# Designs tried in a protein design run: peptides against a protein of PDB entry 5T59. Part 185

Target 1, 112 residues: chain A of PDB entry 5T59
Amino acid sequence: TTPTMQSTSLLTEHLGYPPISLVDDIINAVNEIMYKCTNAMEKYLMQRNIIGKKDFSDEIKIGTAKLESLLENSVDKNFDKLELYVLRNILSIPSDLLEENRFRLLHHEKLV
Target 2, 90 residues: chain B of PDB entry 5T59
Amino acid sequence: EHIRFQRLVQVCNKALEESIRKLQSWEKIHECFPNYGQTREGIENLTVCQQQVIKLWSNLSRVEFDAIFHERSIEEKLNQLDDLINKARS

## One batch from the design tools (peptide; made by RFdiffusion4, then SolubleMPNN)

Design b2_p28_4_s1 (from b2_p28_4, 14 letters changed)
Fold by OpenDDE base, seed 3:
Structure b2_p28_4_s1 (fold): chain B 112 residues (1-112), chain C 90 residues (1-90), chain A 28 residues (1-28)
Amino acid sequence: as target 1 above (112 residues)
Amino acid sequence: as target 2 above (90 residues)
Amino acid sequence: DLEELFSEFPEEVQKMLNESREKREKKK
């Protein structure tokens, strides 16, 4: 079930921020981590780019780029699923709480 | 009683684990460096890189996600949400 | 030779981790 506008409003009030903001933080963080990891690997290998008398710099650059692309695709796929799951199943309000009487209760709890 | 935060942690861990899975494959790593990986020293270097990048991935993600969860007070908020839902259904 | 390789990369990883922590602490 896709989150409703009402659900989003209620959760925003409860959290102090929109639910999507949490997901955005998570996704931004993992993307940053991803590039740090690939950059570290490239730097390490580039410091060891010569084996014997052969320079493998070009192959290292191409290879690390391929790994980065592979990781990017995997991150995108899995964290898109995460976003959907979090918004639908974790940061969600059951249908019975979306009724008027339950809505009043949530507001009352905040004011007290 | 409180289930939502546990689910959040679980789905985050799952997404992280699945994202790094292909890098855990030596075959995938070697395919990216076909000539470099034909040398003894190249294989050694790639092996170290593979092991350490996986550790870096795990450590950085743990630290960063914990920081996010703390800054957003998400455990407390999700526990409160569980309590509200349970109260409404009682 | 192998031991030497293992000793170099972990230090860099730890450095990156420490820098990340420091940045977060300063932001708070």
Scores: peptide ipSAE 0.109, ipTM 0.878, DockQ to the pose 0.018; fails the geometry check
Fold by OpenDDE base, seed 4:
Structure b2_p28_4_s1 (fold): chain B 112 residues (1-112), chain C 90 residues (1-90), chain A 28 residues (1-28)
Amino acid sequence: as target 1 above (112 residues)
Amino acid sequence: as target 2 above (90 residues)
Amino acid sequence: DLEELFSEFPEEVQKMLNESREKREKKK
């Protein structure tokens, strides 16, 4: 089930931040890590770009770019799924807790 | 009793594992460096590079995700959420 | 191992990793 506005509000109050913020942090982090990895790979290979008399710099740059694209596509796909899963199945409030009495309970627990 | 944080960790790990899968393929790596990978030294460099980048991916992800989880106090918050849900179910 | 990783990759990557670890440890 898709999160409701009510559940989002309650979770925001509970967490101290909107649920999507956690996902954003995760996605931003993995993207940063992804580019760090590809950059490191390129730099590593560029330090080893000459084999014999042949300079492979161009091939290394192109190849690393290809790998980056592949990784980027995979990251996008998998972390889109992660976003949906987290928001729907982890950072979610069952319908019974969305009732008025249960809503009050959440507020009570926050204040205690 | 507390399940949501465990699920969060699991789905994060799964996403990370699936994301790096193609880089774990030597064939895929080699395809990106067809001429470089035809040299002995090139193969050696690519092999080391592949192994290192996978380790880097894993370690950076672990450190950064743990930092995020800590900063967001997500384990505590999810445990509390579980408790609230369980209480409501009682 | 991690030591090997740090030795093979640029110092910048090692620094970033170490900074991340330090940040986490500081927050704990």
Scores: peptide ipSAE 0.092, ipTM 0.880, DockQ to the pose 0.020
Fold by OpenDDE base, seed 2:
Structure b2_p28_4_s1 (fold): chain B 112 residues (1-112), chain C 90 residues (1-90), chain A 28 residues (1-28)
Amino acid sequence: as target 1 above (112 residues)
Amino acid sequence: as target 2 above (90 residues)
Amino acid sequence: DLEELFSEFPEEVQKMLNESREKREKKK
């Protein structure tokens, strides 16, 4: 089931920000981390690109690029699932409470 | 009673773990560096590199996600949400 | 720095690697 507009509004009021903003922060963070990791890997290996008398720079560049692509695909897949799970199962309001009563309760709590 | 934040942490960890899984495969790593990995020194370098990147992945994700959770006050907010829901059902 | 980060949790990395290997072996 997809979150309703009402649910989003209520949660936004509660959180102080839209639920999707949290997910966006998480996804942005992991993307940054991903590229830091692949960059570090490339740099580490490029510092060790010569074995004996052979230069493996080209192979290292290609190989790290392949790993980056692999990681990108995995991140995209798994964090898309995360987004769905968070919005549906964590940042969610039970359907039976998606009524005026829930809204009133939230408002009441803010006043107390 | 407070379950949502725990679930958030769990799903984040799961996503991170699954994302890095292929890099944990030595076979996958070696396949990307077929000639480099045929040398003793190359194998050593790849091994260290693999371990380091996994550590970096884990450490950076921990730091960044904790920062996000703090900035968004998500634990408190999710606990409050649990409480509100439970109260509404009472 | 990156080197420092790489050095923080070697045992945890090994554990993760082992778990990953076990899972792969189970699937084979």
Scores: peptide ipSAE 0.025, ipTM 0.865, DockQ to the pose 0.018
Fold by OpenDDE base, seed 1:
Structure b2_p28_4_s1 (fold): chain B 112 residues (1-112), chain C 90 residues (1-90), chain A 28 residues (1-28)
Amino acid sequence: as target 1 above (112 residues)
Amino acid sequence: as target 2 above (90 residues)
Amino acid sequence: DLEELFSEFPEEVQKMLNESREKREKKK
């Protein structure tokens, strides 16, 4: 199931930040990496754009753009799944523990 | 005992691997450069480019994700979470 | 080569990558 407000609050207290913040960091990072990869690819090929007196610059630009789009779609799909998985299965508190006893336990551990 | 951080690493690796899968296909790469890839030099350049980009993807993601995990102290926090949950159930 | 590709990125990223490589080499 989806995280509750109570779960989010407890986890935020435990982590020192909202659970979604971790996911945001991951997603932002991979997006940046994606851009760097495609940019590097384009630059690498553009340095090698002339073969047999033929200039392939236009084809390289178009091709790289296509690959970027393909990669972007895949990243979006897979990291959306990641977000759901992390928030539901990793940064989660079992429902049976989402009661006062769990809350007290967390506070107790912080005080010790 | 401690499982959450392991799962986090696994799902991150899976997402990264699946994301780059299409670029691992020579056919897909070649389709994007149909004329360039018909030349010997073009094929060579594309081959090297493909290999290097995949490595770059892997290396950058490893560095950045490790940095995130460190900055967020996520291994420690997830281990503590596991312990708290286990303790609550015992 | 990889070095050429990496040179296209910010210096900070290059540093991080180099450090990572060094750590891996040390472990091997």
Scores: peptide ipSAE 0.027, ipTM 0.871, DockQ to the pose 0.019; fails the geometry check

Design b2_p28_4_s2 (from b2_p28_4, 11 letters changed)
Fold by OpenDDE base, seed 4:
Structure b2_p28_4_s2 (fold): chain B 112 residues (1-112), chain C 90 residues (1-90), chain A 28 residues (1-28)
Amino acid sequence: as target 1 above (112 residues)
Amino acid sequence: as target 2 above (90 residues)
Amino acid sequence: DLEKLFNEFEPEVQELLEKARKKRKEKK
């Protein structure tokens, strides 16, 4: 079930930021890490691009690009699932707390 | 009692694990460097590279995610959320 | 060794990684 607007508002108040912001941070981080990893790999191999009398620079660049693509696809898939899971199951308000008399609970606890 | 933060950590770890799974395959790595990987030195380089990249992936992810969790105070907030929910149901 | 490439990482991350490694070594 997709989070309701009410749930998002309440959680935003509780967290101090929209729930999606946490997910965005996570996704941005992993993408950055992904790039750093693939870049590091390329550089490492490019420092070792010549074996014997053969230069493998082109193959290394192409190969690293392929791995990056592979990793990117996997990251996208798995972290899309993560986003859904987090927003639906972790950063969620149970229906019993979405009643009129329960809306004051989160607000009250914040103010007290 | 407090379950949401634990779940967050678990799902993050799962996503990271599944994301790196294909890079853990030597066959996949070798396929990307077919000629380079036919040399002894190439194989050695690829082996070291693969292992260290996976390690970097894991280490960087943990550091970065922990930093995010700290900046967002997510453990505290999720614990509070659990408490609120439990209180409301009592 | 890929650690030579840590210069490409954020300084904060580098420091945290080093601290983590030190802590692990101390526990061993």
Scores: peptide ipSAE 0.056, ipTM 0.871, DockQ to the pose 0.019
Fold by OpenDDE base, seed 1:
Structure b2_p28_4_s2 (fold): chain B 112 residues (1-112), chain C 90 residues (1-90), chain A 28 residues (1-28)
Amino acid sequence: as target 1 above (112 residues)
Amino acid sequence: as target 2 above (90 residues)
Amino acid sequence: DLEKLFNEFEPEVQELLEKARKKRKEKK
């Protein structure tokens, strides 16, 4: 199930930031890493683009682009799953704590 | 007792591992460079690239994710959350 | 090999590592 507004509010108070912010940081980081990896690979191969009498520059550019796309798709898929898992199973409040009488529990504990 | 942070680390590692899985396949890499990979030198270069990019992926991910976790104080916050939940149920 | 090329990012990586190490020590 999708996190409720109440859960989000309570977690935001507890964390000091919205739960989604953590996920955003993670996703932004992996995207940056992905680009650095593919860029490094392309540069390395482009420095070694000539073998014998053949120039493979075009193939290298196309190939690295394909790898980047492949990696991007995989990152998107797996980190979408991560987002769902984190928000639903890690940064979550059990339903019993979201009841009216227990809604203030996290707030009260913070004040103590 | 404290399980949420451990799960966070696990799911992050899982996502990273699954994301790089296709690059760990020599066949997939070779498919992207069909003619280049038919040469001896090309194979050698691609092999080195494959190994180094995977290492870079792992190292950068470790550094940046650890930084995020620290900046967000997520271990402490998740432990506190576990404690609150356990206390409420006791 | 790729090590030389990947060293283009080495300064940034080293800085991040140092920062992370410092933060971990601070946390403990």
Scores: peptide ipSAE 0.061, ipTM 0.874, DockQ to the pose 0.019
Fold by OpenDDE base, seed 3:
Structure b2_p28_4_s2 (fold): chain B 112 residues (1-112), chain C 90 residues (1-90), chain A 28 residues (1-28)
Amino acid sequence: as target 1 above (112 residues)
Amino acid sequence: as target 2 above (90 residues)
Amino acid sequence: DLEKLFNEFEPEVQELLEKARKKRKEKK
């Protein structure tokens, strides 16, 4: 097995779930939050779409869509970085512990 | 000693902060509503909207991420991982 | 400094990222 696969297996055993599952939960959550935020913004402004005698509904729809796109792009970028960071630096096993003797030690700890 | 969970929290906060950064810019918000934002009332509405969205973002993310961390028992698991690694290096 | 830390990853992790993205797309 590759070091990454071995690490994943060990961490899955330790966590009770694959490390990627945690990241998936986080990303799914932020996407949902993003939608809620943009939806709330649109609704708020659409309730205030008329100023004076002018209806700004079309501009509001376009503007909120633009903001949603901007937020989506930012979320995508930053949480992609988060995913990489978490998998590489947080949910990771040091290379020296992936050696044969260290591997046995990890299993031993589970059995004790 | 126990560092991994702290790092997880930090990176989550950083990602959330950077994700909302552009919405914290009034200029960026105003740019999306060029005519609406030329009215006094429009500016007021956008200002309130911006503030509310930022608060909503912060509150929802806190609640949801804490729920995830709890459901996944990640603090405990990461602490155990730290301990295991430290023990192995001893 | 977290920004710099975000860039610390192994190429193999990129594969995991892609798999995760695929999984999320399937759920949509």
Scores: peptide ipSAE 0.090, ipTM 0.878, DockQ to the pose 0.277
Fold by OpenDDE base, seed 5:
Structure b2_p28_4_s2 (fold): chain B 112 residues (1-112), chain C 90 residues (1-90), chain A 28 residues (1-28)
Amino acid sequence: as target 1 above (112 residues)
Amino acid sequence: as target 2 above (90 residues)
Amino acid sequence: DLEKLFNEFEPEVQELLEKARKKRKEKK
């Protein structure tokens, strides 16, 4: 079930930030890590590009690019699933708590 | 009891694990470097590279995700959320 | 060898990520 506006508002108040912000941080982090990893691979192999007087630079560049693409696609797929799961199942408020009296309870806990 | 933060950690780990799965395949690595991987030195270099990048992936993700969780105080907030929900249902 | 990249900052990547974040916010 898609999070409601009420749920988002309440969670934002509780967290001090919108729930999506956490997901954004996670996704941004993994993307940064991904490119650091692929960059490291390319650099490592490019430092070892000559074997037996043969230069494999072009093959290394193409190969690392393919791996980057593969990793990128996998990251996108899996972290899209993560986003959905987090927002629906972790950062969520049960429907029975989305009532006026229950809202007061959440506010009460914050004020006490 | 507290379950949401545990679920968050689990789903993060799962996403990270599944994302790196293909790089854990030697066959996938080798097919990207068909000629380079036909040399002894090339195979050795690819092997080391594969191992190190997987370690880098794991280590960086651990450090960065922990930092995010700390900065967002997410464990505390999710525990509080669990408590509120449990209290409301009591 | 690859571990030396543990704490490296890549500004070009950060810029890309910021743009991506903005795009996601627009979709939400």
Scores: peptide ipSAE 0.079, ipTM 0.874, DockQ to the pose 0.034

Design b2_p28_4_s3 (from b2_p28_4, 14 letters changed)
Fold by OpenDDE base, seed 2:
Structure b2_p28_4_s3 (fold): chain B 112 residues (1-112), chain C 90 residues (1-90), chain A 28 residues (1-28)
Amino acid sequence: as target 1 above (112 residues)
Amino acid sequence: as target 2 above (90 residues)
Amino acid sequence: DLEELRSQFPPEVQELLEKSRKKRKEKL
């Protein structure tokens, strides 16, 4: 089911917040987690940057940056899919409920 | 009877799993550190690092997502939505 | 295809999504 302005309004009334707000929270959280993970990885390895007589600091920085990019791309892709799925299939109102009588039912349930 | 919240949890878990999948590949990790990974100590460090990152990813996501779901009362709201839909169709 | 799916949304809804995405991007 494709979201509409009508369904968005109804869901906002039901939820107490716009459906997109939930998605925003989820995606913002995962983005924060993502950078926490990559930062932790870099710091861990940078504390272990010297092996024998060799300093691998530059390689570590470049490598962690590559992994970060890889993770960013994956997060972006998968959570874009999540966003659309949630809005279409979870936070959605079936078309048959978008009729006048069904709207009244939703409002009535809220008021009672 | 109630399906929407379950689906939300499932899709979130799937997105998290798919997102971290490439970091679960030792080959991908090693490729980013070609010389570092040629040393014994480097391999050991990378191994621990990989494991710790995956654990951190899992733990943080669980805690944060549960907090979001709680703060948004999403389970209750989705259950109510399911009930409303079912009632309307009865 | 994500773009195809998004294109199925009403323009008003697409705009909301775009605004949200922009805001999220700014936080990065």
Scores: peptide ipSAE 0.606, ipTM 0.954, DockQ to the pose 0.943
Fold by OpenDDE base, seed 4:
Structure b2_p28_4_s3 (fold): chain B 112 residues (1-112), chain C 90 residues (1-90), chain A 28 residues (1-28)
Amino acid sequence: as target 1 above (112 residues)
Amino acid sequence: as target 2 above (90 residues)
Amino acid sequence: DLEELRSQFPPEVQELLEKSRKKRKEKL
């Protein structure tokens, strides 16, 4: 079910926050995790940057950046899909319920 | 009866799994470190690094997502939503 | 296709999504 302003409002009332806020939290979290992972990887390898007489610092920095880019692209793609799916299929109200009866149920729940 | 929260968890896990898939490729990792990965020590370091990153990804995502779900009371809210829908259709 | 899916949303909802996306991007 495609989100509407009406469903968004109703869900906001139900949730106590806009549906998009949940998605925001999820995506912000994964972004943070992503950079923590890549940062950890870089730091780990940079502590092991010298093998024999060779210093691989530059290669490590470049390589880690490449992996970060790959991860960023994948995260972006997959969580964009997630966002749409969540809003359409999880945080959604069937159209047939976007009538007065649904409003009554929502209000009733708040009052009880 | 309650399906929405389960679906949320499933799609989150799927997104996480699909996102980390490329880092699970040794070939991709090695490609990023062509000279470093030609050394024995380099290979060892990359191997450990890859494993640690994947574990870190998994652990952090689990903890953070659970925290979000808790803070947003999303399981309860989604269950209530399911109940409301079911009730409305009864 | 993500763009196709987004296009199915009402313009107002699309705007909300875009605003949210922008804010998230700014945090990066």
Scores: peptide ipSAE 0.608, ipTM 0.954, DockQ to the pose 0.963
Fold by OpenDDE base, seed 3:
Structure b2_p28_4_s3 (fold): chain B 112 residues (1-112), chain C 90 residues (1-90), chain A 28 residues (1-28)
Amino acid sequence: as target 1 above (112 residues)
Amino acid sequence: as target 2 above (90 residues)
Amino acid sequence: DLEELRSQFPPEVQELLEKSRKKRKEKL
């Protein structure tokens, strides 16, 4: 199902936050993790930049940047897919229930 | 009965696994360090680095995602959503 | 592919997604 303003509102009431907020948390987290990983990689290699009297600092910087870009592209693609999937298939309300019946059920459960 | 949270976990894991897939390729790692990787020590360093990064990725993502799921009470909320939908269809 | 899927969302929802994406990019 495709999210609507109605479903977003209903889910926000149920969750206590907008559905997109969960996705935001997930993607923000993975982005932070991504750069922590690439930073760690660069630091590790830069501490080992000299081999056999040769300084590979420039190659390491370029190489880690390439890997970072590779990871960025992959993260972007896969978590964009995740965002759409979550909003359409997980944090979603079936269209047949988007009538006032769903709203009634939410209120009923709160009162019980 | 309860399926949404399971699906959330599955798609999160899939996204994480697919995202790190290219870094799991030794060929791709080596290509980024063509001269460095021609040395014995360089190969050793890259090997360790690759392993550590993958472990760091896995560990951090597990901890952070679990924290998010807890803070958002998403398992409970998704279970409730499943129940509400099932009840409505009964 | 992804753009095609996004285009199926209501305009209001698309705007929310875009705003969210912009905010996330600002943190990078």
Scores: peptide ipSAE 0.607, ipTM 0.954, DockQ to the pose 0.931
Fold by OpenDDE base, seed 1:
Structure b2_p28_4_s3 (fold): chain B 112 residues (1-112), chain C 90 residues (1-90), chain A 28 residues (1-28)
Amino acid sequence: as target 1 above (112 residues)
Amino acid sequence: as target 2 above (90 residues)
Amino acid sequence: DLEELRSQFPPEVQELLEKSRKKRKEKL
């Protein structure tokens, strides 16, 4: 079911917040986690940057940056899919129920 | 009955799993550190690093997502939504 | 196709999504 302004409004009333806010929280969280992970990786390896007589600091920096980019792309793709799926299939109201009766039901249940 | 929250959890887990999949590939990690990974110590360090990152990813995501779900009361709200929809159709 | 799916949303909803995406991107 494709989201509409009506369904968004109804869901906002039901949830106490716009549906997109939940998605925002999820995606913001994963983005933060992503960079924490890559930062941890870089720090871990940079503490172990010298093997023998060779300093691998430059390679580590480049390598971790590549992995970060790889992760960023994957996160972006998968959570874009998640966003659309959540809004269409989870935080959604069937079209056949998008009438005044549905609105009344929500208000009625809220008052009871 | 109640299906929406379960779906939310499933989709979140799937997205997390798919996102970290590439980092689970030793080959891909090794390719990013071609010379470092040719040393014994480098391989060992990368191996530990890979494991730690995956664990960190899993742990942080669990904690943060659970917190979000709790703060948003999403399980309760989705269950209520299921009930409302089912009631409306009955 | 994500773009195709997104395009199925009403324009008003698309705007909301775009605004949200922009805000999230700014935090990066």
Scores: peptide ipSAE 0.608, ipTM 0.954, DockQ to the pose 0.970

